# Peptides against a protein of PDB entry 6B4J: the designs that were tried, part 51

Target 1, 315 residues: chain A of PDB entry 6B4J
Amino acid sequence: DITMQWYQQLQDASMQCVLTFEGLTNSKDSQAKKIKMDLQKAATIPVSQISTIAGSKLKEIFDKIHSLLSGKPVQSGGRSVSVTLNPQGLDFVQYKLAEKFVKQGEEEVASHHEAAFPIAVVASGIWELHPRVGDLILAHLHKKCPYSVPFYPTFKEGMALEDYQRMLGYQVKDSKVEQQDNFLKRMSGMIRLYAAIIQLRWPYGNRQEIHPHGLNHGWRWLAQILNMEPLSDVTATLLFDFLEVCGNALMKQYQVQFWKMLILIKEDYFPRIEAITSSGQMGSFIRLKQFLEKCLQHKDIPVPKGFLTSSFWRS

## One batch from the design tools (peptide; aimed at target 1 W219 Q224 Q255 E267)

Design b1_p22_7_s3 (made by RFdiffusion4, then SolubleMPNN; from b1_p22_7, 11 letters changed)
Fold by OpenDDE base, seed 3:
Structure b1_p22_7_s3 (fold): chain B 315 residues (1-315), chain A 22 residues (1-22)
Amino acid sequence: as target 1 above (315 residues)
Amino acid sequence: SMEEIRKLIEEGAKGKLPAPAV
């Protein structure tokens, strides 16, 4: 399976990256530990500062991240920090930065859906300039949210139940599995972030270049989902999240062909979702159904709430 | 037809993309 091969390749690359900077992460040397912490903060703090407040502030954050990845010194925690402070510094920063972007999907976007757009536009712009960061974003995203690939992990012989639950994307702490609502909330945040990334371009870059991971992956993702058996509650939830965030962009990109896809979802896929949906899970399906039927009725998909406008970039 | 749409989506899952409008 090509999709699973791609998934595995990204995971392997991510694991190899971790091995590459293991010397930095495992060092007991006080100076190395200090460098590690400084680099980690320099990589992650700017991402946490991303907000919908002003385009100018977002540009400053982007420039800081780009400067760090470019080997330039940046101010972090009152200190000058550079990836050149350690031979493994760049690999470490790329990994931690990518991890942090996905974590913002998992946490910030999960709680505030509109936050997907400023985070995604920075991630997209950084990905354009630093492809390895993009690959690592995918690796982190796929590991935390296999539905972003998409695939549904299967239980294998000899697998521990907790490991299977983790593979499905659940958090398991002290043999307690995460509640379904919290799980879906986190998955929603990550899918929304992904759906935003694939459609957004950093406005201060070379916008004529091909998006490194563009809307073609949105089409693929939807097509792949529709060719899979739906998973109870998960598929309806994430399909809604994806369509709400990038449906307008996909409509503009693929037009009639995208409307055909929406018709297929309504006519062929909804019955399949409904057939596996319990009465207690019907809310997710109803939300998806109402959204899609409204789009089909109006022959329009709304621009998502929080979408960045020209006025945002002038602020 | 719905069959044509199904085929379009099956092909999409295999990596064949429709022509973009823009």
Scores: peptide ipSAE 0.582, ipTM 0.930, DockQ to the pose 0.827
OpenDDE base, seeds 1, 2, 4, 5: peptide ipSAE 0.566, 0.580, 0.574, 0.558; ipTM 0.927, 0.929, 0.929, 0.926

Design b1_p22_7_s4 (made by RFdiffusion4, then SolubleMPNN; from b1_p22_7, 9 letters changed)
Fold by OpenDDE base, seed 2:
Structure b1_p22_7_s4 (fold): chain B 315 residues (1-315), chain A 22 residues (1-22)
Amino acid sequence: as target 1 above (315 residues)
Amino acid sequence: SREEIRKLIEAGARGELPPPAV
C-alpha cells in the first residue's frame, strides 16, 4: 500500500528527528537544559498566541516563527533565544513547532472550530518556507489521527488492547480509555486543521509557487475515504468536518468533478454509513446528510465560518 | 455514469488528479 508506505516514511523521519536532538533533550547540563526550555518556549508560545483578532498580529507571530527557524535571535520570555545556541537546536525547534501546530488542532480547534483558519494559514506559510516542518506536521497529525491519512489501524497479534486503542487515536491513561465524545472532538479538530492547511496560502509569500501540500491531497483524502468501509460514527463525523472546512475550496478547484464525487457520497456511501450507524450515533450521520443534501440542492457549498477575508488581513 | 464516477474516485485514491472540468 503506497499510502501506508508514505505514512511509515513520515513516522520514520519523525523518529529520526527525535534521535538527532536526543542529546539536547536528555542533557543534564544546566545550560543545555536552559537552552532546551528556552527553545521549546520560543517554538510553542507564538503558536498558542495565534488568534482570529487581527491579521497584523498574525503576521507578527509568523515573522517571529520564521525568524527563529532562520537562525535569527528572537525574544522569548524576556530572553534572546536562537537555534544556534545548540547544534541540535534547529531540529528540536522544528519538531516542537510541528507538534504544537497539531496540538492546537487537537485542543483549540476541537473546542473552537474557527481557530482552524488562522492556525492553518501560519502553518501553511511556515511549511512553504520550511518543508521539514511540514513533514513533521504530517507525521504528528497522522500519528494522532490515522483518519487524516486516511487508514484504520488494525489489531495485530500479540498487541495490547491499550496500544491498539492508542493507534486508533484514543488517549489511554491509567488503563482508562478516552470517552468517545472527547475522542471525536480531538479527531474533528485535527481534521479541520488539516482541511484548512491544504487550502490556505500565506498571503505575504510567493503565491506563484505550488502549495506544498494543497487541495490535491484533499481530493485524494476524500477518494480514499470513499474506497474504504465506513467506521461507525467516525466516518460521518470526520467527513462532515472535512467537507464543511474545505468543501467550498474543492468545489472551486475541481468544479463538476467534485460534484460528481458528492453525488456518489449521497447515493452510494450514505447507505453504507447508515447501515452501520446506531440510533445513538444518528446525529452525526444526519448532520452530514443534511449538509450534503443542502449543498447538492443549492449547487453551492458555503464558505466556512471563520474563513480569513481580505478585511482580516487589513486589520 | 455512476461507473465513471467510481473509476474517477478509484483513480483519486491512487493519487491521480481528476481531469480538468473545463
Scores: peptide ipSAE 0.587, ipTM 0.943, DockQ to the pose 0.722
OpenDDE base, seeds 1, 3, 4, 5: peptide ipSAE 0.587, 0.574, 0.577, 0.576; ipTM 0.943, 0.941, 0.941, 0.941; seed 4 fails the geometry check

Design b1_p22_8 (made by RFdiffusion4)
Pose (drawn by RFdiffusion4):
Formats: structure tokens, C-alpha cells, sequence
Structure b1_p22_8 (pose): chain A 315 residues (1-315), chain P 22 residues (1-22)
């Protein structure tokens, strides 16, 4: 409940932000749409540019967002634009910027697991300078993936199925329901991004402040889901690509206590899945063992493939 | 028994992480 209460605090807090700018979106004038068009444009593209080439140019995207959020003018396609044009624009850009980070994790990181880090450092950095943006990231991240909270949505009695599948985060339309395969990845990429944000810190600016969403939330996440019964395919998958990304940082931080958590899922939580999962979906549960059978004996959890090296930063 | 003790430790530290090791 401590978590479910905190879960609601962010959600209804985001709905307050959906209304604070109410009128900027619900506007049909010509100029009214041009403004709504230029802001969302110049705020959600720099996030899409976030590449793995170098941290040198990765700073440009960070600065371009810091200037845009802090109110300074920002060079956009054609003429420069700024938030000073409209008082509602700031509380609007922070909304659309937050969704883009999760969205970049939704599409890109789900397919390309390594791009989780170059995106997370910009987000873990912007979260410091502007905490309001972070709560909005925790807002969108949580609804689109309630498994990141982590809380498994229970079945409310007397309700149709298509109503329930939407609560699980499946993308559904009038008649189309998102397949399970093209769904499981959209969740992987989301918590792989979440597993990266909590362990990374923006290097530049020389800040003595602390990580806004510390690695502590990584411990609670593993603990909060390992104390409850696992879902068949979702848990064994998400439990793997979270440890692959953040298992190295947790091993260093919570040295022995983290290993105890691992020798528990090996012999106490693995059986909790072998029966729950049918023979047609053991694919996820198998990768989870192949991951631990090594890590437990090697006494090491490999650094996530795609970690930003020193060469990436200087270069 | 060892697993039960580890389970109890995990439940105690579910919402309160252990102190970081030096």
C-alpha cells in the first residue's frame, strides 16, 4: 500500500498537469495550433536524436533541452522558438518531454537494448536539474508499464476481458489486440530503461547533489516482485532483463545482501515458476537460469552490454 | 532453513534497503 499510495500520488499529480495547460491542447485556432506544433516538435526531437556515437555530441542534446526547459531560446527547424511565448507552454513541454523518454524506451530500447544507457543519462541528468520532469516520467512509465511499479494488476470481477488487457498495458484498438510477442518487448525496453536510469549519473556540470531516483529503488523493485507470486511469461522475462542491466551496479552496492537475493530465486523462486508456466512458454524461464547459473558460479554479473565507456565520454 | 532465513531477511528489507557496504 505504501507503494500503491505513492503510485496514485504520481498518477493524479500528472492528471493535474494534464489540466494545468488545458486549453493549449484544446485549441483550434491557426496560431493556437502553430504554437502547440512548434513546442512539441522542438521538445521531443532532441530525445529522438540520442545516439551511441559519442558523449561529446550527447551534451548538445542535454543543453538544448536544458535551455528549452529553463526558458532560453532554442534553435528549431526554421526560426528559433522558446517557452516564453506562452505561460502554459512550460507545464506542457514538461509533459510531452516526459512521455518521450518512456516512449524512446518503449520502441527503441525494446529492440536495441544498448541504447538504454545514452538515453538514461540524459534523463537522469534532466531529472536532477528539473525534478518536476522526473515525477512526470514516473507517471507515464508507471501506467504504460505497471510492472515497473511493480504491481501486477488484479482481475476486477464482472468485467470483460478486453477491458482487462488494456489495464495490463496491452495496446488495443476497436478490434485489434496487441500480440504477446510485440507486447513483451515494449515492457522489456521500458524497465531496461528504468534499470539504466537508476544506476547512471550525468557526468558534466560537476554537481554535488544526489541522484534523484537512487539505486535504492532497484533493490525494492527486485524485493517487491520476488515476494509475490510470479506471472508466467512476464515475470521471468522482466526479472532477467532488469538484472542484466542493473545487476552489476547492485552487486557492487549491496554486495552480500544482493547475492542472498540471487541464491533465493535460484532455489526458492525458480520452482515458483516451473509450475506456473506451461510448457509452451518456458522460453523466458530458461534465459533466467542460463543467466544465473553463470553469475552465481562466476561470482560476477557482467556489466551490461552497451555501458558508456570512458572512450565514449571523452570522444 | 537457510532459505527461510533469507526469505525473512528479504521481507524485512523489501521497503527498507540494507545499509550500503563500504
Amino acid sequence: as target 1 above (315 residues)
Amino acid sequence: SDLEEIREFLEEHQFHPPAPDP

Design b1_p22_8_s1 (made by RFdiffusion4, then SolubleMPNN; from b1_p22_8, 9 letters changed)
Fold by OpenDDE base, seed 2:
Structure b1_p22_8_s1 (fold): chain B 315 residues (1-315), chain A 22 residues (1-22)
Amino acid sequence: as target 1 above (315 residues)
Amino acid sequence: SELEEIRKWLLENQLTPPPPAP
């Protein structure tokens, strides 16, 4: 399977990256530990500062991240920090930056769906300039949310239940599995972030370049989901999240062909979702149903709430 | 049926999206 090969290649690359900077992460030297912490903060704090407040502030954050990745010194925590402070500094920063973007999907976007857009546009712009960061974003995303690939992890003989639960994307702490609502909330945040990344371009970049991971991957994601048997509650939830965020962009890009896909979802895939939906899970199903019915009735998919406008970039 | 044709088309084009609308 080409999709599974791609998944595995990204995971392998991520693992190799971790091994590359192991000298920095495992160092007992006090100076190396200080550098590690400074680099970690420099990579992650700017991402946490991303907000919907002003485009000018978002540009400052972008420029800071790009400067750091370019080997320039940046101010972090009142100190000058550079990836050149350690031979593994760049690899470490790229990994931690990518991890932080996905974490913002998992936490911030999960709680505030509109936060997907400013985070995604920065991530997309950084990905254009630093492809390795993009690959690491995918690797982190796929590991935390296998449904973003998409695939459904299978239980293997001899596997511990907790390990299987973690493969499915659940958090397991002290032998307690995460509640289903919290799990779906985190998965939703990551899918929404992904759906935003594939459609957004940094407005100050070279727009003539092809998006490094564009809407063609949105089409592929939908096609793959529709070729899979639905998973109870998960499929209805994430399909809605994806379509709400990038449905308008897909409609504009693929027009009639995208509408054919929506009809297929409603007429062919919906009955399959319904057949596996319990009474307690009808909420997600109904939400998806209502969204699709509204879109098909109006022959339009609304621009998602929080989509960045020209006025945002002038602020 | 039209639905069967759409399904077939989707299966054949899973990895290759249609060209962007002009």
Scores: peptide ipSAE 0.108, ipTM 0.783, DockQ to the pose 0.845
OpenDDE base, seeds 1, 3, 4, 5: peptide ipSAE 0.050, 0.095, 0.078, 0.057; ipTM 0.749, 0.704, 0.771, 0.756

Design b1_p22_8_s2 (made by RFdiffusion4, then SolubleMPNN; from b1_p22_8, 10 letters changed)
Fold by OpenDDE base, seed 1:
Structure b1_p22_8_s2 (fold): chain B 315 residues (1-315), chain A 22 residues (1-22)
Amino acid sequence: as target 1 above (315 residues)
Amino acid sequence: KELEKIREELKKNQLTPPAPAP
């Protein structure tokens, strides 16, 4: 399977990155620990500062992240911090930055869906300038949310139930599995972030270049989902999340071909979702139904709430 | 009939997106 090979390559690259900065991570030296913490803060704090407030503030955050990745000193926690402070500093920062973007999908976007857009446009712009950060974003995203690939992890003989639950994307702490609603909320946030990344370009970059991971990956994701058997509650939830965020962009890009896809979802795939939906899971199913019916009736998919406008970039 | 045609078209395209609209 080409998709599984690609997924494995991303995970291997991520593991190799971790091995590369292991010396920095495992150091017992007080100065190395200080550098590690300073680099971690410099990589993650700017991402946590991303908001829907002003385009000018978003540009400042972008410029700070780009400066850090370019080997320039940046101010963090009242100190000058640079990836040149340690030979493994760049690899560590790239990994932690990518991890933080995905974590913002998992936490911030999960709770505030509109936050997907400012986070995604920064991530996309950084990916354009720093391809390795993009690959690491995908590695983190796909590991936490296999449904973003998409694939369904399989139980292997001799596997512990907790390890299988973790492979499915559940958090397991002290032998307690995460509640289904919290699981779906986190998966939704990550899918929404992904759906935003594939459609957004940083407005101050070279727009003539091809998007490093564009809408063609959105089409691929839909096609692969439709070729898979639906999962109870998961498929209805994530398909809605994906279409709500990037359906308008896919419609504009692929026009008639996208409408054929949407008809296939409604008429062929949706009954298969219905067949596996229990009475207690009808919420996600009904939400997807209403969305599809509205889009097909109006022959339009609305621009998602929180989409960045020209007025945002002038603020 | 139309739905079956769409299924076949999607199957032929596999995971490859159509050409962008102009």
Scores: peptide ipSAE 0.212, ipTM 0.791, DockQ to the pose 0.750
OpenDDE base, seeds 2, 3, 4, 5: peptide ipSAE 0.232, 0.175, 0.149, 0.105; ipTM 0.796, 0.793, 0.816, 0.782; seeds 2, 4 fail the geometry check

Design b1_p22_8_s3 (made by RFdiffusion4, then SolubleMPNN; from b1_p22_8, 7 letters changed)
Fold by OpenDDE base, seed 3:
Structure b1_p22_8_s3 (fold): chain B 315 residues (1-315), chain A 22 residues (1-22)
Amino acid sequence: as target 1 above (315 residues)
Amino acid sequence: SELEEIRKWLKEHQLTPPAPAP
């Protein structure tokens, strides 16, 4: 289908990117190794510094990332670093930057849901200026969280169980599969980050331009989810996460049409979720149910906690 | 039914969202 083709295309592009900078990554030369490490730090450290503290700090971080991607020298680790230090430097930095954004979803947002917004607004702004970074963000996101595509990976004959588990997004270390709660937590973080990206625009960019991966993709994601058979615990969890983060934005954008989706979720999709929900998994289901019931009753979806306000940008 | 209409509508709008609110 078109969605799977898109998924595969992004994965192929990501793989090709890795191949383009393999000379840098596999070099035994001491100088090349140094450059690699400097570029990696320059790409990833600014992302790790993203916080909810002040808009001015986000601007500094954004400017640093953008400068790096633009071939300008940036200060990192007390050194001047530029992607021009190696012919493969730009591709490497774009890849590592994109990977780091997704990791922040997987780790930081997973633990602190409000962190989705400052990370997402930077990611969105960078994506607007550097489309290849956006494609790589999607590629990394899709690989770690196939539910962000969305699709549910299937077990194939001859596949190792661990490989299947990894395809599902589980971490498997020393033949131990990740616990379901930790898995869902990481998936939630990535979905929340994605849901934030698609609705946020960098305020200092050219807002006359179309969002490179906007709310239309949020609509598409929901539509795809609703047309799939639900996965136990996963679907209820991630659907809630998505709607909590971007439901208000989708409501504002699509109004009555979005409410039709919510009705469909409540009246048509819930029975399908319920049918596969065990007694031990009712928590996620009930949370989604209560959220939707509240939204439908009030004819409103609240602005998510952590949403960036004008006051944030004045700080 | 209303739900059937919504289901059909969603299939038609699966890949392409409806026009944004004005």
Scores: peptide ipSAE 0.399, ipTM 0.891, DockQ to the pose 0.885
OpenDDE base, seeds 1, 2, 4, 5: peptide ipSAE 0.326, 0.398, 0.292, 0.308; ipTM 0.882, 0.893, 0.873, 0.875; seed 4 fails the geometry check

Design b1_p22_8_s4 (made by RFdiffusion4, then SolubleMPNN; from b1_p22_8, 11 letters changed)
Fold by OpenDDE base, seed 2:
Structure b1_p22_8_s4 (fold): chain B 315 residues (1-315), chain A 22 residues (1-22)
Amino acid sequence: as target 1 above (315 residues)
Amino acid sequence: DELEKIREELEKNRLTPPPPAP
């Protein structure tokens, strides 16, 4: 399957990246340890500072990340930091930056859905300039949320139950699996971030260039989901999250073809979701139902809450 | 069946999305 091949290629590239900077990560040298920590902070702190407050501040954060990835010195924690301080510095920073973007989906977007947009526009803009960061974002995203590919991990003979649960995206700590509500919350955050990335372009970049991972991947994601049997609670939750964030953009891009897909979801896929939905899971199902019914009735999909406007970029 | 036509179109466009609308 082409989707699984793509998934595996990204995971392999991510693994090779980790091996490339292993010298930096495993060094016992005090100076190398200091450099590692400085680079890790320089890569991750700017991402954590992303907010919905002002477009000017978002530009400063973007410029700082881009400068770091370009081999320029940046100020971090009161010190000058550069990827040139170690031969593996660039690979390490790219990996940690990508990891941090996905982590913001998992944590910040999961709790505050509107945070998806400022994080996503920075991620998209960095991806345009640094394609390897984009591939690593996908690798981290796919590993934490296989539903972003999408695929359903299968239990293999001889596999430990905990390892299977981790493959499904659950956190397992001290032999305790994560609660379903927390799991779905994290998955929702990552899907919402992904749905925002595929539609957003950095406004100060070259807009004539093709989006490195654009709305065509949104169509592909939906098509792949619809070609799979639904999972209880998961499919209804993530399909809603995806459509709420990027449905308006997909509608604008694909128009009649997108509406046909939406009708197919309602008339064909919905009964299949309903058939596997327990009474305790009806909330996610009803939310998706109401969203689709409203969109089809109004012949419109609303712009998502938190979408970045021209006024944001003037602030 | 209109739904079957939509399914066929979706499968055709699954890996290669349709062009953006004009």
Scores: peptide ipSAE 0.254, ipTM 0.874, DockQ to the pose 0.828
OpenDDE base, seeds 1, 3, 4, 5: peptide ipSAE 0.084, 0.131, 0.106, 0.140; ipTM 0.807, 0.827, 0.814, 0.833

## One batch from the design tools (peptide; aimed at target 1 N216 L226 Q257)

Design b1_p23_1 (made by RFdiffusion4)
Pose (drawn by RFdiffusion4):
Structure b1_p23_1 (pose): chain A 315 residues (1-315), chain P 23 residues (1-23)
Amino acid sequence: as target 1 above (315 residues)
Amino acid sequence: AEEEEAEEQLTQLGDELFEELLE
């Protein structure tokens, strides 16, 4: 409940932001749409540019967003734009910027697991400078993936199925329901991004402040889901690609206490899945063992493939 | 300040869940 109460605090806090700019979106004038068009444009593209080439150019995207959020003018396609045009624009850009980070994790990181880090460091940096943006990220990240909270949505009695699948985060339309394969990845990429944000810190600017969403939330996440019965395919999958990304940082921080948590899922939580999962979905549960049978004996959890090296920063 | 108190409560919850797992 401490978590579910905190879960609601962010959700209805985001709905307050959906209404604070109410009128900027619900506007049909020509100029009214041009403004709504140029802001969302110049705020959600720099996030899409976040690449793995170098941290040298990764700073441009960070500065371009810091200037845009802090109110300074920003060069866009054609003429320069700024938030000072409209008082509602700031509380609007922060909304659309937050969704983009999770959206970049939704599509890109789900397919390309290594791009989770170059995106997370910009997000973990912008979270410091502007905490309001972070709560909004925790807002969208939580609804599109309630498994990141983590809380498994229970079945409410007397309700149709298509109503329930939407609560699980499946993308559904009038008649189309998102397959399970093309769904499972959209959740992986989300928590792989979440598992990266909590362990990374923006290097530049020389800040003595602390990480806004510390690595502590990585420990509670593993603990909060290992104490409850696992879902068949979702848990064994999400439990793996979270440890592959953040298992190295947790091993260093909570040295022995983290290893105890691992030799538990080896002999106490693995049986909790072998019966729950049918023979047609053991694919996820198998990768989870192949991941631990090594890590437990190697006394090490490999650094996530795609970690930003020193070469990436200087270069 | 309210955010720090909420983070402390969540950290304590994670420790208590971990102690339940050891049991």

Design b1_p23_1_s1 (made by RFdiffusion4, then SolubleMPNN; from b1_p23_1, 13 letters changed)
Fold by OpenDDE base, seed 4:
Structure b1_p23_1_s1 (fold): chain B 315 residues (1-315), chain A 23 residues (1-23)
Amino acid sequence: as target 1 above (315 residues)
Amino acid sequence: SEREEIDKKLEEEAKKLFEELLK
C-alpha cells in the first residue's frame, strides 16, 4: 500500500531526525541545555504568535522563522539565537517548528477554526522554502491524527489497549483515555489545518512554482476516505471539517469532478455513515448532512470563514 | 527523488480510486 509506505517513510524520517539531535536534547551540559531551550523558544514562540490581526505581523513572523531556518540570528526572549549555536541546532529547530505547527492545529485551530488559515499560510510558505519542515509537519500530523493520512490503525496481538488508543489519536493519561468530544475536537483542528495548508500559498513567495503539498493531496485524501468504511462519529466529523475548509478550493480546481464526488458522498457514502451513527452521535452527522444539502442546493461551496483576503495582507 | 516518486504514485492511486468511485 503506497499510502502506508508514505506514512512509514515520513515516520522514519522523523525518527531519524530525533536521533540526529539526540545529543542536544540529552546533553547534561548547562550550555547545551541553554541552547536547546533558546532554540526551542525561537522555533515555537513565533508560531504561537500567529494571528488574524494583521498581514504585516504575519509577514514578520514568517521572516523570523525563515531567518532562523536559514542560519541567521534571530531575537528570542531578549537573546540572539541561531541554529549555528549547535551542530544539531537546525535539525532540532526544524523538528520543533513542525511539531508546533501541528500543535497549533491540535489546540488553537481546534478551539478557533478561523485560526487555521494564518497558521496554514505560514506553514505552507515555510514548507516551500524548507521542504524538510514540511515532511516533519506531515510526520507529526500523521502520528497525532492517522485520519489525516488517512488510515485506521489496527490493534495488533499483544498490544496494550492504551497503546492502541494512542495510535488512534487519543490522549491517555494515568490510564484514563481522553473523552470523545475532546478527541474529535483535536482531530478536527488538525484536519482543518491540513485542509488549509494544501490550498494556501505564501503570497510573497515564488507562486509560479508548484505547491509543495497542494490540492492534489486533498483530492487524494477524499478518494481514500471514500474508499474506506466510515468510522462512527469520526468520519462524519472530519469529512465535514475537511470540506468546509477546502471544499471551495476543490470545487474550483476539479469542477465537475468535484460535484460528482459530492453527489457520491451524499447519495452513497452518507447512508453508510448514517448506518453506523448512534443517536448520541447525531450532531456530527446532522452537521455534515446540512452542509452537503446546502452545497448541493446552492450549487456552491462557500469560501470558509477566516479565509485570508487581499485586505488582510494590506494591513 | 524517492519522495517525488511516492507523490506520483499517490496521485495515481487517487485517480484510480476516483475512477472506481465515480464509475
Scores: peptide ipSAE 0.366, ipTM 0.878, DockQ to the pose 0.799
OpenDDE base, seeds 1, 2, 3, 5: peptide ipSAE 0.349, 0.356, 0.357, 0.361; ipTM 0.874, 0.875, 0.876, 0.876

Design b1_p23_1_s2 (made by RFdiffusion4, then SolubleMPNN; from b1_p23_1, 13 letters changed)
Fold by OpenDDE base, seed 2:
Structure b1_p23_1_s2 (fold): chain B 315 residues (1-315), chain A 23 residues (1-23)
Amino acid sequence: as target 1 above (315 residues)
Amino acid sequence: SEREEIDKKLKEEAERLFEELLK
């Protein structure tokens, strides 16, 4: 399976990256510890500062991240920080930066769906200039949300239940599994972020080039999802999230093919979702139903709320 | 590159899947 091969390759690359900077992360040297912390802050704080307030501020954040990844010194915590301070600094920063982008999907986007767009446009722009960061974003995303691949992890003989739950994307702490609502909220945030990344380009980059991970991957994602049996509550939730964020862009890109796909979802796939939906899961089901019906009726997919406009970039 | 080859194959797979789904 090419999809699983892709997944595994990204995970392997991520693991290799971790091993590469292990010397930095495990060092007992005071100076190395200081450098690690400075680099970690320099990589993650700018991402946490991403907001929908002003395009100019977003550009400043982007420039800071790009400068850091380019080996230039940046100011962080009142200190000058550079990846050149340690031979493993660049690998470490790329990893932590990618991790932070995914974490913002998991936390910020999960709570505030509109936050997907400013985070995604920065991530997309950085990905264009630094492909390794993009690969690491995918690796982190895939690990936390296998549905972003998509695949459904299977229980293997001898596997602990907790490990299986973690593979499914659940957080398990003190032998307590995460509540379903919290799980779906986190998964939604990550899927929404992903759906935003694949359609957005940094406006100050070379837009004549092909998106490094563009809408064709959205089309692929849908194809794979529709070729899989639906999961209770999960499929309805994430399919809605994806289409709400990415549907308009897909419609514009694929036109008639998109509508054929949407009809297929409504007529063939949706009944399969309904068949596995319990009375307690009707919320996600109803949202998807209403969305599909509205879109088909109006022959239009609305631009998602929070989509970045020209006025945003002039602010 | 290996990554480019994988991306190509992923695209081909997507196209195949949609052809099968939409026929």
Scores: peptide ipSAE 0.322, ipTM 0.870, DockQ to the pose 0.777
OpenDDE base, seeds 1, 3, 4, 5: peptide ipSAE 0.050, 0.317, 0.047, 0.307; ipTM 0.698, 0.864, 0.708, 0.864

